Peptides against a protein of PDB entry 5T59. Designs and how they scored, part 88

Target 1, 112 residues: chain A of PDB entry 5T59
Amino acid sequence: TTPTMQSTSLLTEHLGYPPISLVDDIINAVNEIMYKCTNAMEKYLMQRNIIGKKDFSDEIKIGTAKLESLLENSVDKNFDKLELYVLRNILSIPSDLLEENRFRLLHHEKLV
Target 2, 90 residues: chain B of PDB entry 5T59
Amino acid sequence: EHIRFQRLVQVCNKALEESIRKLQSWEKIHECFPNYGQTREGIENLTVCQQQVIKLWSNLSRVEFDAIFHERSIEEKLNQLDDLINKARS

## One batch from the design tools (peptide; made by RFdiffusion4, then SolubleMPNN)

Design b2_p19_2_s2 (from b2_p19_2, 8 letters changed)
Fold by OpenDDE base, seed 1:
Order: sequence, then C-alpha cells, then structure tokens
Structure b2_p19_2_s2 (fold): chain B 112 residues (1-112), chain C 90 residues (1-90), chain A 19 residues (1-19)
Amino acid sequence: as target 1 above (112 residues)
Amino acid sequence: as target 2 above (90 residues)
Amino acid sequence: MEESKKTLERFEEVEKKLS
C-alpha cells in the first residue's frame, strides 16, 4: 500500500528522478492552470461590470472569489487522491520484484 | 501488456473532470452572481464566461500534462516497468 | 505550451470583441 524506501530508490534509478517529482509537476501545473482560469473569469466580467447604470464590481469580485474557492477545494481533493493512487498503484514495484534475485534483474537491465 | 501509462492518463483525466464539475453547473455560477445574473446582459456575459473558462481549463490541462509526460518520458518508463514486472514473473 | 498560450489569447480576444 504505502511505497517503501526500497521501491522509491529503485524507481528513482529507473526514472532518473524520484516518483514524487512527477506528481509535483502535475500538481504545480494544475494549480497554475486553475489561477489562470479564475483570473481570466474575473477579468472578463470586470470588463463588463456596468449594466444599466449599475456597477456590479463588488459582486463580481466576491462571486469570482467564491468560485475560485470552490475550484481550489475540488482540485485539492481530487489531486490528493491522484497522488496517492499514482504512488501506490502506478509508480510501484510488486513485492515479488523486491526480492534479491529480482532486484538484481532490475540493475542488470539498466546496465545492459 | 502495457497498462500503467493508460492508467496514469485515466486518473489524470478523472481528476481534471471532477475538479471542473462545479463550474459546469449553471446554477452554481448563477448563485455566485445573484443580482448580476438577474439582468439580460449579465446572463449573456456569464454564459460566455462559463463556456470559455471550461474550454480554457480543458485545453491548458491537455497541453501542459502532455508536456510533462514528454519531458519525464513517462510512457516509455512505465512501459519498461510493465515489461520488467512481466519478465520477472515469467 | 504554445497551444496553451494561444487558447488563453483566444479567450482574451473574445473578451475584447464582446466589450
């Protein structure tokens, strides 16, 4: 279930980087995308903040902030699950491959 | 035979889709702008905004995630991992 | 990356046209 130090070491050797680095890249990317989206939304609406002589700037700022919070919470929840799944089920080494003879096989394949 | 990379793509897509779900709800959008959304122009602006931001989310995520996968050579590495595991079990 | 930038620019262009 939980990745072992041995698994992490072997995968780091195989990948050329620690498994967590891939997850970090993904999470950093989605966070950047998230704020680009919310910023675009706010800018779009703030350019259209006056309707019928009424200024809706305050409502727009509050509303976009609420949407950003909703998106942040959802991103955090779903990508926390993603991190766990990737590290436990995708970037993982079965216990049988962690045996001494199989361990040597991994090293051999890299050296050849 | 090769299953790990497709699983990675699947869980990434799932996380992205679930994350944007609330913004896909017109009711949720409208609730955030109760007075603005009572005007004809406001509704039109919110409609276009919602459509564009969802498209932006989808396109940015596709391009950025593909770039990450390429830079990390993750498809090749995961395929190799599958092969190593299968070979070890043979 | 370039495609992502273009997508964002399209959104900005829509904003400009509708203003």
Scores: peptide ipSAE 0.083, ipTM 0.909, DockQ to the pose 0.018
Fold by OpenDDE base, seed 3:
Structure b2_p19_2_s2 (fold): chain B 112 residues (1-112), chain C 90 residues (1-90), chain A 19 residues (1-19)
Amino acid sequence: as target 1 above (112 residues)
Amino acid sequence: as target 2 above (90 residues)
Amino acid sequence: MEESKKTLERFEEVEKKLS
């Protein structure tokens, strides 16, 4: 079930930030990590590009780029699923509680 | 009782694990370096490279995700959310 | 980011030792 505007507002008040902000932090972090990993891999292999008087620099660059693409596709797929799951099942309020009662409880807890 | 933060950690770990799965395949790695991987020294270099990049992935993810969770106080907030929901249902 | 930097430094150290 897609989160409602009411749910988003209540959660934003509770968290101190919109729920999507947490997901954005996670996704931004994994993207940064991904490129650090592929960069490290390329540098490692490029330092070892010559074997038996043969230069494999071009193959290393192409191969590393292919691996980066594979990783990018996998990250995109899996973290899109994560985003959906987190917003729908973790950072969510049950529909039966999306009434004035839940709203009052949230305000009461903030004031006490 | 408190379940939401546990679920968050679980799905994050699952997403990270599934994302790196292709790089854990030696066959996939070797396919990207067909000539380089036909040399003994090349195979050795690729093996070490694969091991190190997977370790880097794991370590960086742990550190960065824990930092995010701390900065967002998400464990506390999710526990409070669980408590509020339970109170509302009682 | 400090811990991530340390992790990357460890990777670089491995590269130096194996080179």
Scores: peptide ipSAE 0.073, ipTM 0.908, DockQ to the pose 0.018
Fold by OpenDDE base, seed 4:
Structure b2_p19_2_s2 (fold): chain B 112 residues (1-112), chain C 90 residues (1-90), chain A 19 residues (1-19)
Amino acid sequence: as target 1 above (112 residues)
Amino acid sequence: as target 2 above (90 residues)
Amino acid sequence: MEESKKTLERFEEVEKKLS
């Protein structure tokens, strides 16, 4: 179920920010973490690129890039699912409550 | 009664765990470095690297996600949302 | 953020020690 404009508005008022903003923060964070991880891997291995007088720099660069791609794909898949789940099931208001009664309730709570 | 925040944490953890799963595979790691991984030192380096990156992933995600949750006051807000919904249904 | 930085630094320290 896709969030409605009404639910988005109500949740935005409740949260103080649009629901999507939370998801954006999460996704941005994991992306940052991902690249920090892959960068760390590359740096670590590149510091150890020569073994037995052989330079494995090219292989390391290619290999880490492959791992990065692998991780990117996995992150993309899993956090797409996360986004849908969060917006549909967590940051959501049941449709039966999207009525005047719900509006009054939120308004009441703010006034108390 | 409060379920939404718990679910948020759970789904975040699941996404993180599933995302790093491929890197937890030694086979996947090794096949990316076929020649490097044929050396003793290479294997050792890859092993340590794999271990450390997984730890880094876990630690960074914990810190960053907790920070997000705090900055967004999401636990409180979700608890309130649960309460509001429950109240509306009562 | 600080803890995140520290965590990354730890990894870097490991890299240095093992080099």
Scores: peptide ipSAE 0.079, ipTM 0.909, DockQ to the pose 0.019
Fold by OpenDDE base, seed 2:
Structure b2_p19_2_s2 (fold): chain B 112 residues (1-112), chain C 90 residues (1-90), chain A 19 residues (1-19)
Amino acid sequence: as target 1 above (112 residues)
Amino acid sequence: as target 2 above (90 residues)
Amino acid sequence: MEESKKTLERFEEVEKKLS
């Protein structure tokens, strides 16, 4: 199920930040890590671009770009799934607790 | 009783593992460097590069994700959420 | 963040040594 505005508000109050902010931090981090990895790979190979009398610089640039693209696609796919799972199954409030009486109980427990 | 934080860690690890899977394939790496990988020295360089980048991926992700979890106090908050839900149902 | 930086630095050192 999709998170409701009510759930988001309650979770924001509990967390001190919107649930999506945690996911954003995770996604931003993995993207940064991804580009650090691909950059390191390119730099490493470009320092070793000449074998014998042949210069493989162009092939290395193209090859690392292809690997980066593959990694980007995989990261996007898997972390989209992660976002959905986290927001629906981890940072979620059961629907039965969103009733008026249960809703008040959650607020009361937090304020006590 | 406390299950949400464990699930968060598990799903993060799974996403990271699945994301790096293609780079763990030697065949995929070699395909991107068809001529470079035909040389002995090229194969050696690619092998080391592959190993190091995978290690970097693992180490950076562990450190960065732990930092996020700490900064967001997410373990404590998720445990509290579990407790609140369980208490409300009792 | 600091540990991440150290990890990257170690990789860079390895790259340099293996060249």
Scores: peptide ipSAE 0.082, ipTM 0.910, DockQ to the pose 0.019

Design b2_p19_2_s3 (from b2_p19_2, 8 letters changed)
Fold by OpenDDE base, seed 3:
Structure b2_p19_2_s3 (fold): chain B 112 residues (1-112), chain C 90 residues (1-90), chain A 19 residues (1-19)
Amino acid sequence: as target 1 above (112 residues)
Amino acid sequence: as target 2 above (90 residues)
Amino acid sequence: SEASKKTLERYKKVEEKLS
């Protein structure tokens, strides 16, 4: 279901934080991991940049940059999909319950 | 009965798996290092590098995501949400 | 309230991006 002001407010009360905060944590984490991975790759290869009499430092730098871009694009796309899915299907309240004011149980249970 | 947290874990894993898929392709890796990858030592280095990066990706994501889920108490909260919804429908 | 608005705004932004 599509998020609404009503559902997000109720979920915020239930969670103790806005639904988007969880998504932000996830996205921030994967971005950090992504750059750690690409950095590790570059460092590993740069320590092995000379083969025979040839220095491949420039090629390594360019190549790792290309891989980083590729990974960035993939992460962006897949975690955008994740964000929509989470907000639609996981951190959501069924519309029928909102329409019938059955969501009061969330508030009631918290206060009792 | 409790389905939301399971779905969260599943969708996170799917996103992580799909994201790293390009790096799992040897062809994609080799294309980025056309001359380096024409040497025996270069191929060996790229192979090890690829494996290490994939492991690092998997390990870090597991640790970090579990930490997030714990800090946000998301399993408990989602289970409670499932229970509340089911109760409301009964 | 403001937090809820941010959630909705972000949702719309991502939805538009993927459309």
Scores: peptide ipSAE 0.623, ipTM 0.951, DockQ to the pose 0.916
Fold by OpenDDE base, seed 5:
Structure b2_p19_2_s3 (fold): chain B 112 residues (1-112), chain C 90 residues (1-90), chain A 19 residues (1-19)
Amino acid sequence: as target 1 above (112 residues)
Amino acid sequence: as target 2 above (90 residues)
Amino acid sequence: SEASKKTLERYKKVEEKLS
């Protein structure tokens, strides 16, 4: 279900933080991991940049940059999808719970 | 009964797997290093590098995501949410 | 709340991006 002001407010109360905060943590983490991986790759290859009499430093730098871009694009797309899925299907409240008759359950459980 | 946290873990794993898929392609790796990859030593270095990066990706993501889930108490919170929903529907 | 608004705004932004 599509998030609403009502559902996000209730979820924030339940979680102790807004739903988007969890998503932000996840996305920030994967971005950090991504750059650690690409950096490690570049460093590893740059330590092995000379083969025979040829220096492949420039090719390595360009190549690792291309791989980084490729990974960035993939991460961006896949975790955008993840964000939507989480907010629609995981951190969500069904409409039946948002009705007046059943809406009290979330508040009651917190107060008791 | 409790389904939301399981789904969260599943969707996270799927996103991670899909994101790293292209780096798992030897063809994609080799295309970025066309001359380097024509040497025996270059191929060996790229092979090891590819394996190490994939392992690093997997290990770091596991550790970091578990830490996030713990710090946010998300399993407990999602289980509670499931319980509330089930109670309301009963 | 402001926090809730941010969640909705972010959601709409990403939804638009993927559409």
Scores: peptide ipSAE 0.619, ipTM 0.951, DockQ to the pose 0.917
Fold by OpenDDE base, seed 1:
Structure b2_p19_2_s3 (fold): chain B 112 residues (1-112), chain C 90 residues (1-90), chain A 19 residues (1-19)
Amino acid sequence: as target 1 above (112 residues)
Amino acid sequence: as target 2 above (90 residues)
Amino acid sequence: SEASKKTLERYKKVEEKLS
């Protein structure tokens, strides 16, 4: 279901934080991991940049940058999809629970 | 009974797996290093590098995502949400 | 709340991006 002001408010109260905060944590984490991976790749190859009498440093830098771009694009797309899915299907409240009587239930459980 | 947290884990794993897929392609890796990859040593280095990066990706994502889930108490919160929904529908 | 608004705004942005 599409998130609404009512659902997000209730979820924020339930979670103790807005739903988007979890998504942000996930996205920030994967971005950090992504750059750690690409950095590790570059460092590893740059330590092995000379083969025979040829220096491949420039090719390694360019190649690693290309791979980083590919990974960035893939991460961006897939985690955008993740964001939508989480907000629609996981951090969501069914419409039947958004009725007044069900709203009271959520509020009551919070207070107990 | 509890389904939301399981789905969260599943969608996270799916996103991670789909994201790293490009780096799992040897063809894509080799294309980025056309001359380096024409040498025996280069191929060996790229092979090890690819394996290590994928391993690093997997390990870091597991550790970091588990930490996030713990810090946000998301399993407990989602289980509670499932319970509330089920209770309301009963 | 402001937090809720931000969530909705972010959702809409991403939805539009993927559409």
Scores: peptide ipSAE 0.620, ipTM 0.952, DockQ to the pose 0.925
Fold by OpenDDE base, seed 2:
Structure b2_p19_2_s3 (fold): chain B 112 residues (1-112), chain C 90 residues (1-90), chain A 19 residues (1-19)
Amino acid sequence: as target 1 above (112 residues)
Amino acid sequence: as target 2 above (90 residues)
Amino acid sequence: SEASKKTLERYKKVEEKLS
């Protein structure tokens, strides 16, 4: 279901934070992990940049940058999909619960 | 009965798996290091690097996501949400 | 609330990106 002002308000009250905050935590975490991974890759290869008499430092820098971009694009797309799914299907309230009587029930349960 | 938290974990795992899939391709890795990967030593280094990165990705994501879920008490909150929905429909 | 609006705005933004 598509999020609404009513559903997001109720969820915020229930969660103690807006639904988007959880998504932000997830996205921020994966971004941090992503750059840690790419940084580790570059560092590992740069310590092994010389093979024989050839220095591959420039190629390593370019190559790791390409891989980083590839990973960034994939993360962006997949976690955009995740965001929509979470807000539609997980952090959501069915429309029947937003009826007057059931809406009050949810609110009442929180107050009790 | 309780389904939302399970789905959250599943969709997170799916997103993580799909995101790292490109790095799991040896062909993609090798393409980024065309000359380096033409050496035996280079191939060995790239192989180890690929494996280590994938492991790092998996381990960090597991630890960090679990921490987020704990800090946000999301399992409890989603279970409660399931209960409220079921109660309202009964 | 502003918090709720933020969620809706983000949702719409991402939905537009994927549409």
Scores: peptide ipSAE 0.622, ipTM 0.952, DockQ to the pose 0.907

Design b2_p19_2_s4 (from b2_p19_2, 10 letters changed)
Fold by OpenDDE base, seed 5:
Structure b2_p19_2_s4 (fold): chain B 112 residues (1-112), chain C 90 residues (1-90), chain A 19 residues (1-19)
Amino acid sequence: as target 1 above (112 residues)
Amino acid sequence: as target 2 above (90 residues)
Amino acid sequence: SKLSQETLARFEKSLEKLK
């Protein structure tokens, strides 16, 4: 199930930031990495665009764009799953801790 | 005892590995460069390119993700969370 | 990034090994 507002608040207090912020950092990072990888590939091949008397520049540009699209689709799919898993199973508070008597424990530990 | 951070690392690695899977396929690479890849030099260039981009992917992800984990103190925080949960259940 | 540039440099050098 989707994390409750209560869980989010408690985790935000514990972490010092909202749980989603960690996921955002991860996703932003992988997107940046993806671009750097495809850009590097294009640059490498564009430096080697002429073979014999034929110029393959157009094919290289189109080809690298296609690879970027493939990578982007895969990144989106897999990191959407990651987001769901992290928020539900890692950055989560078990139901027994959401009970009122257990709820106070987290606050107590913060104060100690 | 401390399991959450380990799980985080595992799921991150899995997502990264699955994301790069298509680029690990020579067939997929070659399909994007059908004429270029019909030349000897083209095949050689694509081979090197494929190998190096995968290495770049791995290295950049390691550095950037480690930086994120450090900046967010996530290992410590997740360990503390595990401890709190265990304490609450005792 | 610095790491990106270093890796790209290795890209370019790899061609020499193929000859």
Scores: peptide ipSAE 0.182, ipTM 0.914, DockQ to the pose 0.016
Fold by OpenDDE base, seed 3:
Structure b2_p19_2_s4 (fold): chain B 112 residues (1-112), chain C 90 residues (1-90), chain A 19 residues (1-19)
Amino acid sequence: as target 1 above (112 residues)
Amino acid sequence: as target 2 above (90 residues)
Amino acid sequence: SKLSQETLARFEKSLEKLK
């Protein structure tokens, strides 16, 4: 089920921010973490780029880039699923609460 | 009674675990460094690198996600939402 | 964060000499 405009408005009032903002924070965080991880990998290996008088710097750079791409694809896929799940199933209001009487109840509880 | 925050934590953990899964594959790591990984020292370095990056991934995500949840007061807000829904259905 | 920096430092400096 897709979130409605009414649901979004009610949740925004309840949360103090739009539901999508939480998801944005999560996605931005994981992206930052992802690049920190790949950067750390490259630095670690580049400090160990010489083996038996052979310089593997070019291979390390290419290999790390490939791992980064692999991780990017996985992050995109899994956190797209996360976004859908959170917005549809966690940050959601059941249809019975979208009725007029239940809508008023939400406002009443907030003011009490 | 309160289920939404638990679900949020679960889905976040699942997304993080699934995202790092391919890096947990030694075969995938080795494929990216075919010649480097043909050396003894290279294998050792890649092994340590793989282990440490997974730990870094786990630790950073825990700290950052907890910070987000705190800043957004999401546990409290989701508990309140559960309470409202349960009350409306009673 | 402090934890992040410590973890990164351990990663970058871990096992300078591999057995």
Scores: peptide ipSAE 0.171, ipTM 0.913, DockQ to the pose 0.017
Fold by OpenDDE base, seed 1:
Structure b2_p19_2_s4 (fold): chain B 112 residues (1-112), chain C 90 residues (1-90), chain A 19 residues (1-19)
Amino acid sequence: as target 1 above (112 residues)
Amino acid sequence: as target 2 above (90 residues)
Amino acid sequence: SKLSQETLARFEKSLEKLK
């Protein structure tokens, strides 16, 4: 079920912010974490780029880039699913609460 | 009774777990460093790197997500939402 | 956070003796 404008408005009033803002925070956070992880990985290996007489710097750069790409794709896929699930099933209002009588109840609870 | 926040935590954990799944594969790691991983020192470095990056992923996500949940007061708000729904159905 | 920085530092500085 797709969220309605009415449910979004009611939830925004209840939360104090639009439901999508929570998802945005989560996605922004995981993206930041992702790049911190890949950056740390690259730096760690680049500090250990020479083994014997061989310099593996180029291989390390390419390899870490590949891993970053894999992680990016997985993050995008899984957190797109998360976004849909959260907005449809967690931050949602059942149809019975969207009726006029129940709508008034929500406002009443907020004001009291 | 209060189910929405629990579901939020569960879906976040699932997304985080599934996102890091491929990095948990030694085979995937080794494939990205085919020559480096043929050396003893390289294998040791990659092993430590894999372990530490997964640990970093887990620790950072826990701290940051908890901060978000606190800043957004989402547990309280979702519990209130559950209560409103239950009350409306009574 | 402090935990984040410590974890990152530990990762970046870990097992330098292996070099």
Scores: peptide ipSAE 0.171, ipTM 0.913, DockQ to the pose 0.017
Fold by OpenDDE base, seed 4:
Structure b2_p19_2_s4 (fold): chain B 112 residues (1-112), chain C 90 residues (1-90), chain A 19 residues (1-19)
Amino acid sequence: as target 1 above (112 residues)
Amino acid sequence: as target 2 above (90 residues)
Amino acid sequence: SKLSQETLARFEKSLEKLK
């Protein structure tokens, strides 16, 4: 089930930020991590680009780019699933509680 | 009683583990460096690189995700959400 | 972060003794 406007509003009030913001932080973080990992791989191998009399710099650059693509595709797939799961199952309000009583409870807790 | 934060951690870990799985395949690594990987030194370098990048992935994700969770106070907020839901059903 | 940078640096300098 897709989150409703009411659910989003209530959760935003509770969290202090929209639920999607948490997911965005996670996605941005993993993308940054991915880049750091692939960059580290390239740098590590480029420091070891010459074996014997052969220079493998071009192959290393191409190879690391391919690995980056593989990782990117996997990240996209798995974190799309994560986004759906988090928004639907973690940052969610049961339908039976999406009424005035739930809203009042939220306000009551803030005032107490 | 409190389940949402635990589930968040679990799904994050799962996504991270599944994402790095292809890099854990030596065959896939080697295929990207067909000539480099034909040398003894190349194989050694690739092996170390593979191991280190997996460790880096794990360490960076742990640190960054923990920071996010802290900055967003998500454990507390999710626990409160669980409590509110349970209270409403009581 | 500092820790992230340190981790990255360690990887980049890993096993330099092995050429």
Scores: peptide ipSAE 0.166, ipTM 0.913, DockQ to the pose 0.018

Design b2_p19_3_s1 (from b2_p19_3, 10 letters changed)
Fold by OpenDDE base, seed 5:
Structure b2_p19_3_s1 (fold): chain B 112 residues (1-112), chain C 90 residues (1-90), chain A 19 residues (1-19)
Amino acid sequence: as target 1 above (112 residues)
Amino acid sequence: as target 2 above (90 residues)
Amino acid sequence: SSKKRREELRKKIEELAKK
């Protein structure tokens, strides 16, 4: 389930940024890391593409592309789960604090 | 007392670990390079490559995620959130 | 989604490469 507008607003005020921004940073970082890793792998192997009298450049390119796709799928699966968990369970406000009396407490703490 | 930041770190580590798990499989690596991996030198190169990628993944993720957490002051903010919740429930 | 974010990232990378 998607967090409520009220929860998002309160958390944004508390954090200084929308909760989704943290998730964006995390996922953007892992995507960059992913491509750095796959690029490094391809470059490493392409520097070692000739064994004996045979050139394996084509096989290396195809193979690294397959591994990249595999990693992309895995990243998507696991970090989609992460996004849901973070937004629902970590960057969340319990329902009891969304009530009027508790809501005032949150605002009071920020203003003091 | 303070639980949210710890959970954040845990789920991040879990996601990173699960994401790289398939690359930790030698069989998966070898399958992508069927002929290259039939040579002695090819096997050696793939082995080193696999190890280096995993290390690079781990090191970069640690550095980058720590930087994000610092820049977003997320530990402090989550601790404050925990405190507010606990105070409200007392 | 992570996929959507990655797609946006790829676009940015490609745009930078054109410069």
Scores: peptide ipSAE 0.548, ipTM 0.948, DockQ to the pose 0.081
Fold by OpenDDE base, seed 1:
Structure b2_p19_3_s1 (fold): chain B 112 residues (1-112), chain C 90 residues (1-90), chain A 19 residues (1-19)
Amino acid sequence: as target 1 above (112 residues)
Amino acid sequence: as target 2 above (90 residues)
Amino acid sequence: SSKKRREELRKKIEELAKK
């Protein structure tokens, strides 16, 4: 199930930012890390592109691109799952807290 | 008592681990460099590269995620959320 | 999605590289 608008609003008030912002930070970070890793790999191998009399530059470029694609697919799969889990199960408010009396409690705690 | 932040850390670690898993496979690495990996020197280079990338992945992820969690005060906020939930159910 | 975020990131990287 998708988080309700009410939950999002309450969590935004509690967190000081929308729940999705945390997910954005996490996923953006991993994407940046991913490209740093793949770039490092390519650079490292390109500095070692000649073995004997053979130049493997083309193979290295193709190979690193393939690895990057594999990593991208894996990141997408796993962090899409993460996003759903975080938003549904971690950054969520149980229905019992969305009742009128409990709603006031959240506001009261925020103001104290 | 406080469970949400622990779960957040766990799912982040799991996602990171599962994401890098294929790069931990030597077979997968070698498949991408079939001719390069047939040379002794190439194998050595790929081995070092694989190891360094995995370490870089782990180290950067740890540093960056910790920074995010700190900047967002997420542990405190999630603990507070747990407390609110527990209080409401009491 | 992660893919969408990555695409946006790539655009930003490319823009920065042009500077």
Scores: peptide ipSAE 0.549, ipTM 0.948, DockQ to the pose 0.080
Fold by OpenDDE base, seed 2:
Structure b2_p19_3_s1 (fold): chain B 112 residues (1-112), chain C 90 residues (1-90), chain A 19 residues (1-19)
Amino acid sequence: as target 1 above (112 residues)
Amino acid sequence: as target 2 above (90 residues)
Amino acid sequence: SSKKRREELRKKIEELAKK
C-alpha cells in the first residue's frame, strides 16, 4: 500500500521536506556513482586497448556497455525495492498514531 | 528504542551490495571481453579494473550517502519519530 | 522508479553539456 496523504503531510512537517525527497537523493546519488564507475572502467581499459599487435578498442567499448547495462538493471531492481521499503516501513506513521485522538501529536510537538 | 535509522542504513547497504554483486563475478566480466580476456595482459588489466571499480563503488557510495544523511538530518529526525511513536503508545 | 530518475539525470547532464 502507498502512504496516505495524511502520513505524507505529517512527515513532511516533521522532516522539513517530503519523504520522497530523501529517496530521490539516494537514488540520484547511486546513479551518478554508477556512471562514474563505468566511465572509469572504460577509460582504464581504453588506455590499455592494444595487446601485442591487436587493437581491442571496439571490444572494450561493447564490453563496458554490456557491463553498464548489467549494473543499471541491478541498480533498478535493488533500489526500487529500497524505495518501497523506505517509504512503507521507515518513513511511515503507524495507523494507531494516525487516529484522530493521536495524529495531532506530531503537529503539537513541533509548535512547542 | 531507536530502530528506523538503523534500518535505513541496513537497507542502503544491502541495496549497494546487491547491486555490485554481478560485477564481482569474474565470469561475468570475462564474458564481456571474450577475446581481450584470452590474453595474459588482458586478464591482468581486467582483474585490476574489476578491483578498482568495486573499490570506487564502495568509497563513493559511503561518502555520498553519509553526506545525504547529514544534509537531511535523517538520523535525528528518525530518532525523533521513534520517540513520538513510543510516546503516543504509552 | 530508479529507471525514470536515471533518465531524468541523463537529460540534465546532456543539457549541461550543451551549454
Scores: peptide ipSAE 0.547, ipTM 0.948, DockQ to the pose 0.082
Fold by OpenDDE base, seed 4:
Formats: C-alpha cells, sequence, structure tokens
Structure b2_p19_3_s1 (fold): chain B 112 residues (1-112), chain C 90 residues (1-90), chain A 19 residues (1-19)
C-alpha cells in the first residue's frame, strides 16, 4: 500500500527530507551510471570499428543502442521494485506507531 | 536490532545485480553484433568491452550509492527509526 | 517510476547542454 500522509510527514521530519528524495537520488544515480556505461561501450567499439578494411560503425551504433534499451528495461523493472520495497518496508512507520498515543511519542522523542 | 539499513543495502545490491544480468550473457552481446562478432578481432573486442562495462557498472554504483547514503545520513536515520520502533513496542 | 525519472534526467541534461 501507499504510505499515508501521516507517515510521510513523520518520516520527513525525522529524515530532514521526504522519503521519496532518497529513492530519487538512487534511481537518478543508476540512470546516470547506465548511460556512462553504454557510452563507454560505444566509444570503445567505435575506436575499433574497422576490421579487415570493413567499417562496422553502423552495426556498432545499432548494437549498442539495442543493449542500452535492454539495460533500460532491466533497470526500470528492478528499480521500480526497489522503490516500492524501500517506501513500504524500509522508510515506513508501523501501524501501531501511528496510533494517537504512539504518534505523540514519536513527536515527543523528536523534540527532546 | 538494526535491520533497516542492512535491508536497504541488500535490496540496492540485488537491483544492481539483476539489472546487469543480461549484459553478462555472451549470447546476448554477440547477437547485437552479428557480423562484427564473426571476426576474430571483433570477438576479442566484444569480450573486453563486456568485462569493462560490468566492472564499470560495479565500481560506479558502489561509489555513487555510498555517497548518497552518506549525504543523506541514512544509516544513522534508519538506526534511529529502528530504535524508536523497538522502544515503542517494549 | 524509474522511466519517468530517466526522462526528467534527460531533459535536465539537454537544458544544461544549451548553456
Amino acid sequence: as target 1 above (112 residues)
Amino acid sequence: as target 2 above (90 residues)
Amino acid sequence: SSKKRREELRKKIEELAKK
């Protein structure tokens, strides 16, 4: 289930930032890393594009693009799962702590 | 006691490993370069390229994720959260 | 979603390239 507004507010106060911000950082980082990897692959192969006087530049460009797409799909699948898991199970407050008396305790602990 | 940060690291590693899994397949690499991979030099270049990309993926992810965790103080914050939960349940 | 974030990242990169 989606985190409640109450849990989000409490976690934001605790963390100093919204929980989603951490997920944003993680996924943005992996996306940048992904393109650095695919770019490195393309550059490496393009420096070695001629074999036996045959130019494979077009095949290299198409091939690296296919690998990039494959990686994008895999990243999306796995990090969407990660996002859900992190927000639901790691950056979450158990329901018993969202009760009125427990809510006050969390707030009090933060202030003390 | 403290479990949330450990779980965060675990799920991050799992996501990274599963994401790069397909690039670890030589067959998938080769099929993207059908003619290039029919040459001796092409096979050699693709082999080196595959190894380098996997290493780059691993190294960059380690450095960047550690930086994020540090900047967000997430280990400390998650440990505190665990403590609060445990205290409330005791 | 990761895809959405990637698109936003691409836009950001493109904007930076214009400067």
Scores: peptide ipSAE 0.547, ipTM 0.948, DockQ to the pose 0.083

